# Designs tried in a protein design run: peptides against a protein of PDB entry 3B8E. Part 239

Target 1, 230 residues: chain A of PDB entry 3B8E
Amino acid sequence: PFLIFIIANIPLPLGTVTILCIDLGTDMVPAISLAYEQAESDIMKRQPRNPKTDKLVNEQLISMAYGQIGMIQALGGFFTYFVILAENGFLPIHLLGLRVNWDDRWINDVEDSYGQQWTYEQRKIVEFTCHTPFFVTIVVVQWADLVICKTRRNSVFQQGMKNKILIFGLFEETALAAFLSYCPGMGVALRMYPLKPTWWFCAFPYSLLIFVYDEVRKLIIRRRPGGWVE

## One batch from the design tools (peptide; made by RFdiffusion4, then SolubleMPNN)

Design b2_p30_5_s1 (from b2_p30_5, 26 letters changed)
Fold by OpenDDE base, seed 3:
Structure b2_p30_5_s1 (fold): chain B 230 residues (1-230), chain A 30 residues (1-30)
Amino acid sequence: as target 1 above (230 residues)
Amino acid sequence: DLVKKAEERARKLLEEAKRALEEQLRRLAE
């Protein structure tokens, strides 16, 4: 998200505070939960044939899978960002190159796509209005990511949701998102304005996409052990 | 400066909350 902000010179879609909340609040408990997840019986029984090559291949495959999931998360966040700005009069094409004027405190007549002039304060309110939904979108997509990361080959339906730490991680992440979105004063303190409940549902298609993608990937791995997808 | 201070305070609060949660998770794992 930050790279696109720099390259496209668009208004900041995800604030520094929200990034910190993701890194410190949403990623840590999931990482701990995964450490306590029971290894798949099939992974533990197979000795690596070549420890160096098999380890490197597995690390590359894991890195690629996480990279792909991260791209889907980013796409979900940007979709939410563009929808909110469009609802406020800023079409995606109009946002390109707008950052310089957007962030200038002395320019109080930035026009939207419909010719409405926006003051600096009004622009910042809209920007900060995007931060919370973007964050919540990432959290909702991370639900799917956490669930799919439990196993490498087995379906989530086969492994089940027996890990209490994972369930707690999902609850904590959701509670944090709710707290940051609705607690009085968070809009001023963290620049995260209150979220309409409808925005929680905007991320669900992306979560579903991740689930479907991973289940298909795992199905292919099970059917073709040692294939290029693994 | 006020925003920076608020961000730092929020970061500290999140770190404290994280530690408390980690401790609770350890207790649940025990």
Scores: peptide ipSAE 0.005, ipTM 0.282, DockQ to the pose 0.028; fails the geometry check
Fold by OpenDDE base, seed 4:
Structure b2_p30_5_s1 (fold): chain B 230 residues (1-230), chain A 30 residues (1-30)
Amino acid sequence: as target 1 above (230 residues)
Amino acid sequence: DLVKKAEERARKLLEEAKRALEEQLRRLAE
């Protein structure tokens, strides 16, 4: 998110505090939960690692988390960001290069895509309104990500949801998202204004997309063992 | 400055929550 903010010169879609919440609050528990994941029936033929003494995350899980999955999560977050700004009159094309004027407190007549003028205060309200949905979008996408990351070749329907720690991690992540989104004072303290419940569903298409993608990938792997997609 | 202080406080709270959750995860793994 920060890289796109700098490259495209768009208003900041995800605040520093929300980034910290993702890194420390949302990503960590799921990552740890994956360390306790049961062995995949078709891949994990070795003895399960001891989660208390062995490395929590293997290279394969790290590669998935920081590579492809991270990219899809970012895309989901940006989708939500652009939808919210579009609903407030700022089309994606208009946001390009707008950051300089957007962040200038002395400019109170920044025009949206429809010629409406926005004061600095109004712009910051809209910006902070985007922070929470971006965060929530990441959480919702992570629901699917965590489910698919537990296996390399097997479908989630074959492997099942046996990891109680993973389920707990999903619950805690969701509870944290709800707390940050709806607790009074979060808008001032964390730049996370209250979220309309409907925005929780904005990420669902992306969650479905990654789920379908992963199932198709795994299906291909099963049909073509040793393929490049493995 | 107030925002930076708030961010620092939030970071500390999240780190504490992280530790608590790690402990809970350890208990669940037993």
Scores: peptide ipSAE 0.013, ipTM 0.282, DockQ to the pose 0.024; fails the geometry check
Fold by OpenDDE base, seed 1:
Structure b2_p30_5_s1 (fold): chain B 230 residues (1-230), chain A 30 residues (1-30)
Amino acid sequence: as target 1 above (230 residues)
Amino acid sequence: DLVKKAEERARKLLEEAKRALEEQLRRLAE
């Protein structure tokens, strides 16, 4: 998510506090849950290879899973960010390169895609309005991502939801998201303004698409072992 | 293997971007 911000030079989609809440609050418990998740039945059925090499392979697999989750979360968050800004009159194309003028306190006539002028204060309000939905989107996408990451090759339907630690992690991150989104004073303290409950569902179609895509990918891998996708 | 390599590269890029953003945020907070 931060790469697109730097490359596109768009208004800041995430505040420092929001980033900290994501890194420390939402990512840690799911990460631990994946680390304790029983290795795919195929890994356990393999004769104990050299313990050093197997540990290295598992660490690499975990590392890859977290990297993929992070990328998908970023895509989901940016999707929500662009939707919110578009609803406020800023189309994605117009946001490219706008950061310099957006952050300038002395420019109070930044035009949106429809020719409306925005003051610095108005721009900062809409910027901070994106923080909470972005965070919530990450949590909602993370639900799907955690489920799909349970298995690399097998369908989620085959392995099931047996990991109690994962379930606990999902509840914990959801409770944190609800607290940060609706607790009084969070807008001032954390720059996370309250959001409409409907924003919790904005990521659901995206999460579903990711889930379907991943299941299709896994199906292709199972049908064509050793293909270019591996 | 190609997906693995792409994921490793993507992760490295994300970590670098995160560091760059944290540095920019620190500069803005000062």
Scores: peptide ipSAE 0.016, ipTM 0.281, DockQ to the pose 0.024; fails the geometry check
Fold by OpenDDE base, seed 2:
Structure b2_p30_5_s1 (fold): chain B 230 residues (1-230), chain A 30 residues (1-30)
Amino acid sequence: as target 1 above (230 residues)
Amino acid sequence: DLVKKAEERARKLLEEAKRALEEQLRRLAE
């Protein structure tokens, strides 16, 4: 998210404090849960190759899973960010290069895509309004991502939800998201303004799409082992 | 293979971004 912020020169989609909360609060337990996930049955059935290579493969799998989750989370967060800003009159194309004027407290006439002028305070309210739903979107996407990353090749339906640590992690991150979103004072302390409950559902179609995509991917991998999809 | 390459590239970019962010946060804490 931060790289896209710098490259696209858009208003800040996610505050630094919120990023820290994600890194320390929401990503740690899920990452641990993936580390304790039992090796996929297909990996276990492979003859014990050299224990050094098996550790390397496991580290590669964890690293790929983490990278994929991070990308999908970022995409989901940015989607929610652009939706909120579009609903407030700022179309994605208009946001490109707007950061300099957006962050200037002396400019009180920044125009949206419809010619409406926004004061600095109004812009910051909209910006901070994006932080909470971005965070919530990450959590909701993590629900799907953690479930799909449980296995590399097997479907969720085949592997099941056997990892109790994963379930605990999902509960913890959801509770943290609810706490940060609705606890009094979080708007002042973390610049995470309260989120309407309806915004929790904004990420669900995206999570479902990712789930379906991953199941299709896994199906293709199962049908064509060693294919171009891998 | 294409997905793996894409994932590896994405991971490298994310790791670089994370390092840059951590460095900026350290500078701000200082």
Scores: peptide ipSAE 0.013, ipTM 0.292, DockQ to the pose 0.023; fails the geometry check

Design b2_p30_5_s2 (from b2_p30_5, 26 letters changed)
Fold by OpenDDE base, seed 4:
Structure b2_p30_5_s2 (fold): chain B 230 residues (1-230), chain A 30 residues (1-30)
Amino acid sequence: as target 1 above (230 residues)
Amino acid sequence: DLVKKAEERAKKLLELAKKALEKVLEELKK
């Protein structure tokens, strides 16, 4: 999000505190949960190959999975960001290069895509309105991510939800998201304005997409052991 | 610019925190 903010010169989609909450609040417990996740039943049944190479391969697979999932999360967040801004009159194309004028407090007549003029204060309200949904979108996508990361090969339906730490992580990140989204004063303190409950569902298509893609990936791995997908 | 710099610094701090957390996780796996 921050890289896109810099490269595209768009209004800041996600505040620093929100980034901190994602990295420290939402990712920590999931990461711990994955560390304590019981080895996948098929992994456990595999004879230990060279433990050094297998650890490296697992680390690489985990890193690749996190990288891919992180990209999908970012896409989901940006989708939500663009939808909110579009609903407020700022089409995605119009946002490109707008940051300079957007952040200038002396410019009180920044035009949206429809010619409506926005004061600095109004623009900041819209910007901060985007922070919370972006965060919530990431959290909701992380639900799917956490579930799919439990297994490399087996379907979630086969492996089940046995890791209590993972389940706790899901509730923790959800509770944190709810707290940051709806607690009074978060708009002032964290630049996260209250979110309409409907926006929680905006990420569901992405979560479903991630889930489906991962299940398909796992299915391919199961059907073609040692394939390029593994 | 100041906000951008602050955000960049925060991002760096976050990356450091992530690395620290990863190390902790590695130790916990042990």
Scores: peptide ipSAE 0.000, ipTM 0.213, DockQ to the pose 0.018
Fold by OpenDDE base, seed 1:
Structure b2_p30_5_s2 (fold): chain B 230 residues (1-230), chain A 30 residues (1-30)
Amino acid sequence: as target 1 above (230 residues)
Amino acid sequence: DLVKKAEERAKKLLELAKKALEKVLEELKK
């Protein structure tokens, strides 16, 4: 996600504090949950031909899965960011290259896509208004991602929600998102302004798409082991 | 194989993004 921020030179979609909250609060528990996740029944049935290589392959697969999840989370966050800014008059095309003027305190007449002038204070309020929804979007996408990462080949419906650490992680990240979004003082302390409840639903289509995509992928892998999809 | 290749590419992109973010964070702290 930060590559898009740097390359496109757009206003900061996610604050430093929100990034830290994601890295420490939302990613750590999921990582632990995956470490304790019981190997998929089909993976365990294969006697490790070589315990060293099979552990390495499993660690590589987990690391790759996390990388994909992180990218999907970032895409969901950016989607929410662009939706919020578009609703406030800043179309995605207009945001390209705007960062320099956006961050300048002495420029109080930055125009949106409709010619409305925005003061520095107003721009920063809108920017900080994006931080919370971006974070919440990542959390909502993580719900799907954590659930799908539980299994490599089996459907979530087949494997079930047996990992208590995973369930705890889902509650923790949701509670953290609610705390950061609605606790008084978070706007000043963390630059996270209160979130309208409707923004929680902005990520749901994306989470559903990821969930469906992964279930379809797993279905294909189950039907055609060792196929081109792997 | 395609999923693995996509995962590797995604991981590389994420690592690059993380490095870029760290640089931006260092610049913002100045």
Scores: peptide ipSAE 0.014, ipTM 0.237, DockQ to the pose 0.024; fails the geometry check
Fold by OpenDDE base, seed 2:
Structure b2_p30_5_s2 (fold): chain B 230 residues (1-230), chain A 30 residues (1-30)
Amino acid sequence: as target 1 above (230 residues)
Amino acid sequence: DLVKKAEERAKKLLELAKKALEKVLEELKK
């Protein structure tokens, strides 16, 4: 997320404190859950022929899975960010390079895509309005990603929701998201303005698409082991 | 193989992002 912010010079989609909350709060328990579940799945399916190589492969696979999840989460967050800004008159193309003028306190006439002028205060309100939905979108997408990552080759429907640690992680993430979104003072402390309940659902179509995509991917891998898709 | 390559690229990008974030955090602590 931060790289896209720097490269595209768009308004800040996610605050630094919010990023820290994601890294420390939302990612830790799910990561532990996935590590335990992969360890259990790998222990049950293959006696390690070579403990050193198999451990290295597992660490690489866990790292790749987390990297993919993080990228998908970022894409979901950015999608929500662009939707909110578009609804407020800022089309994605117009946001490119806008950061310099956006962050300048002395410029009170930044035009949106429709010629409406925005004061610095108004711009910061809409920016901070994006932070909470971005975070919540990451959490909601993470629900799907965690469920998807539970099974490497099998459908989620075949293995079911047996991991109690995963369920706990999902609950913790949701509780944290609710706390950060609705607790009084978070707008001042974390620059996360209260989220309308409707915005929780904005991530659901994206989560569903990811879920369907991964199930299709797994289906292809099952039908063609060692294919170009792996 | 394509998914693995994409995963490796994604991992590298995430590592770069983390390093960039760490640098920003270090600058903010200053």
Scores: peptide ipSAE 0.014, ipTM 0.252, DockQ to the pose 0.023; fails the geometry check
Fold by OpenDDE base, seed 5:
Structure b2_p30_5_s2 (fold): chain B 230 residues (1-230), chain A 30 residues (1-30)
Amino acid sequence: as target 1 above (230 residues)
Amino acid sequence: DLVKKAEERAKKLLELAKKALEKVLEELKK
């Protein structure tokens, strides 16, 4: 998110507080849950492999998978960001290069895509309105990410949802997202303004995309062991 | 207060990252 913010010179889509909440609130429990995840059903059926070469391949696979998931998460967040700004009169094309004027407190006549002038305060309200749904989008996408991280090769449908810590993580991050989105004073304290309930559904296509992508990836790995996808 | 301080530090880091990236982009344009 920050790289796109810098490169495209768009208004900041994700606040520092939301990043902190993601790191401390939403990612920590999942990381712990993975340490307690049950071994894949097929691991115990495999012959011993070369530990040096297989470890390197496995690290590359994990790195690529997380990189791809991270890209889809970012796309989902930015989609939500652009939709909210478009609903407020700022089309995506108009946001390119707008940051300089957007962040200038002395410019109170920044025009939207329809010629409406926005004060600095009004712009910041809209910006902060984007922080919450961006965070919620990440949480919704993380539902799929957490579920798919249970296994490397087996389908989620085969492995099941046996890890209670992972299930707890899903509810915890959702509850945190709801708290940050709807608790009074979050706009002032955390720069996270209330989210319309409809915005929770905005990320669902991307969550589904991650889920489908990983299931397809795992299916390919099962059908072609040692292939380029592994 | 801790959140505000963290936010300020993060903003400073972001500005530093921006300046660094701008320099890299300028070098790539040459």
Scores: peptide ipSAE 0.000, ipTM 0.202, DockQ to the pose 0.017; fails the geometry check

Design b2_p30_5_s3 (from b2_p30_5, 26 letters changed)
Fold by OpenDDE base, seed 2:
Structure b2_p30_5_s3 (fold): chain B 230 residues (1-230), chain A 30 residues (1-30)
Amino acid sequence: as target 1 above (230 residues)
Amino acid sequence: SLVKEAEERALELLKKAKEALEEVLKKLLE
C-alpha cells in the first residue's frame, strides 16, 4: 500500500499506524494458523522424501502464499479506497499526482473531478474516512484468503473448517477490526474514523470473487497437475 | 505533538498486544 502511494502520488490510503495494526495484530494469527495447517496437510499428503528439501519447499510455499495474500488484500483495500474517494467526487484518474496538493495545508481549494473545492480539513476527513474501510476490507478479504489458502489443492468444501487456530484467528481479527472501527477515540488516536456498518459488506463481492476464482484454480490444478496455474 | 504522542502510545499498546498474542499462540501450539 505504501509503495503504491509513493509511486502513484495519490492521497495516503492507509495510515502508518493502521499498517502497523495490520502487521502486528491482524496478520500474525492467520499466518501462524496457515503455517501449521499447511505443514500438517503437506506432512499427511507427501511421502517423507528429503527432510531438508521438504522444509525448504514449505518455507517457500508459505512465503509465496503470504505474498499473494498480501497482494490480494492490498487490491481489495485499494478498491474500497477508490470507491470512497469516487463517491466523494475524486475519480481515480484525478487522484494521480494529487498528493502534493492534497497534503499541503496551505492549499484550501483543491478541486475534485467535478470542480468542487476542498479545504485541507475536508480532504483530511475524507482521507481518514478511507483508512478504516481500507483496514476492514483487508480483514474481510482475509476471511476468504485464509479459507482459500487452508488447502493448496483441495476444495474448502472437502477440507472443512477443522483448524481451531484459524477460526480463532478469524474471530480475533474481526474483533480487532470492530474495536479499531468503533471504539471512541480511534479517529483521533489512529486516524481511523468510525465506519458505517454498510461498508463491512463492500468487500463481500470481492471476497466471493476471490473464493470462486480460487476454487476454479484448484479445480484446474486437480485436473492438470504440474501446470502453470499452480 | 499531541498526535505524535498518541501515535507513540498506540504503538506501545500494539507492541504489548502483539507480545501477549504471541504468548497465547505459543501456549496454543504447545
Scores: peptide ipSAE 0.000, ipTM 0.272, DockQ to the pose 0.025
Fold by OpenDDE base, seed 4:
Structure b2_p30_5_s3 (fold): chain B 230 residues (1-230), chain A 30 residues (1-30)
Amino acid sequence: as target 1 above (230 residues)
Amino acid sequence: SLVKEAEERALELLKKAKEALEEVLKKLLE
């Protein structure tokens, strides 16, 4: 999100503190949980041909999968961001290049896509209103990511939920998201204004997309052993 | 540009802090 903020010069969709919360609060425990995940049944049953090469290939495949999932996560977050701004009168095309005027406190007549003028204070309220749902969207999408990352070949239904640390990670990130979204004072302290409960569901289509993507990927791996997707 | 550079530096520092905390957490969970 920060890279897009720089490149597109759009209003900041996610603050530094929220980025920190994602990196330290939501990603750490899940990442560690994967290290304690039981070996996948197919991995346990297959004999490694070359341990060095197979490790490298697996690392590359994992990295590629995380990269693809990360892109879907980012798209989900930005979708939520653009929806909220559009609901407040700022269409996506209008946001391009708007950052300079948006962040200028001396400009109190920034126009939205419909000619409505916004003061600096009003713009900052809208900006900070976007931070929370962007963060929550990422967390909700991460639910799907965490569930699918525990297995590379088997379906989620076949592998099951066995890692207690992973389950704890899901609850931890959800609790953190709820705390940051609804605790009084977060708007001032962390620039995360309260979120309507309905926005928790905004990410569900993207979570579903990730699940479908992963299941299709796994299905291809199962049907075509040794393929480019494995 | 200066603000962007400062933000990028801050992000890099946060990433380093994340990595350090991950290492500590791994040790605690072992």
Scores: peptide ipSAE 0.000, ipTM 0.261, DockQ to the pose 0.020
Fold by OpenDDE base, seed 5:
Structure b2_p30_5_s3 (fold): chain B 230 residues (1-230), chain A 30 residues (1-30)
Amino acid sequence: as target 1 above (230 residues)
Amino acid sequence: SLVKEAEERALELLKKAKEALEEVLKKLLE
């Protein structure tokens, strides 16, 4: 998200507080859950592997998979960001290159896509309005990510959600998102303005996409063991 | 009261972390 902010020169879609909440709140429990991950049922059926070569390949493949999931996650966040800005009169094409004027507190007549002038304060309200939905989008997408992380090869439907830490992680990140989104004073204290409940559903297609992506990936791995998709 | 105090402490920590991160981000944007 930050790279897109720099490259496209758009208003900041993701607040610093949101980043911290992701790193400290939402990513910690998943990391712990992975440490206590249940062994896959098919591990015992696998042939002995070369520990040197297979470790390196496995680390690379995991890194690529998480990288792809991260890209889908970012796309979901940006989708929500662009929808909110469009609802406020800023079409995506108009946001390109707008950051310089957007962040200038001395410019109080930045025009939207419809010729409406926005003061610095008004622009910052809209920007901060995007921070919470972006965070919530990340959380909703992480639901799918956490669920799929339980297995590398087996389907979620085969192993189920037996990891108590994983389940706790899902509730914890959701509770944190709800707290940051609806607790009074968060808009002033953290610049995370309240989110309409309807925005929680905006991320669902992307959460589903990640889930489908991983299930398809795992299906390919099962059908083509040792392939590049693993 | 304990929950409120914990929330306030968490908020303060988040604010400090935010400020630090904003400074880093500002340097990266320069």
Scores: peptide ipSAE 0.000, ipTM 0.232, DockQ to the pose 0.035
Fold by OpenDDE base, seed 3:
Structure b2_p30_5_s3 (fold): chain B 230 residues (1-230), chain A 30 residues (1-30)
Amino acid sequence: as target 1 above (230 residues)
Amino acid sequence: SLVKEAEERALELLKKAKEALEEVLKKLLE
């Protein structure tokens, strides 16, 4: 999200503090959960024939999987961001290069795609309105990611939801999202305005997409062990 | 037994981390 903000010079889709909350709050529990799941799976597996190469390959596979999931999360967040801005009169094309004028407090007549003038305060309200649903979108996509990452090769349906750490992570992320979205003062503290409940559902298609993608990937791995998909 | 002990330790660490995060968030609200 931050990279696209810099490259495209668009209004900030997600606040720095909110990004920090994602990195520290939502990613830490999943990472720990995955570390334990990996340790459990490694205990059940025979010793790797070559610990150095097999460990390196496994780390690369994990890093690539996280990279892909991270890209899908970012796409989901940006989709939500562009939808909200479009609903407020700013089409995606109009946002390109707008950051300089958007962030200038002395310019109170920034025009939207329809010629409506926006004051600095009004623009910041719209910007902060985007932060919460962007964050929630990331959390909802992370639900799917957590469920997916529980199993490397087996379907989630085969292993079940027995990992208490994973379940705890899901509840923690959801509770954090609810807290940041609805707790009084979050609009001032974190630049996150209250989210309409309907926006929670906007991320579900992306979560489903990730789930389907991973189940297909796992199915391919099971049918073709040692294939390029691994 | 070792896995169970590791899970319990991890859960305890996660609970502490959650509490710390909640405290930070509470301070940001004050």
Scores: peptide ipSAE 0.000, ipTM 0.223, DockQ to the pose 0.073

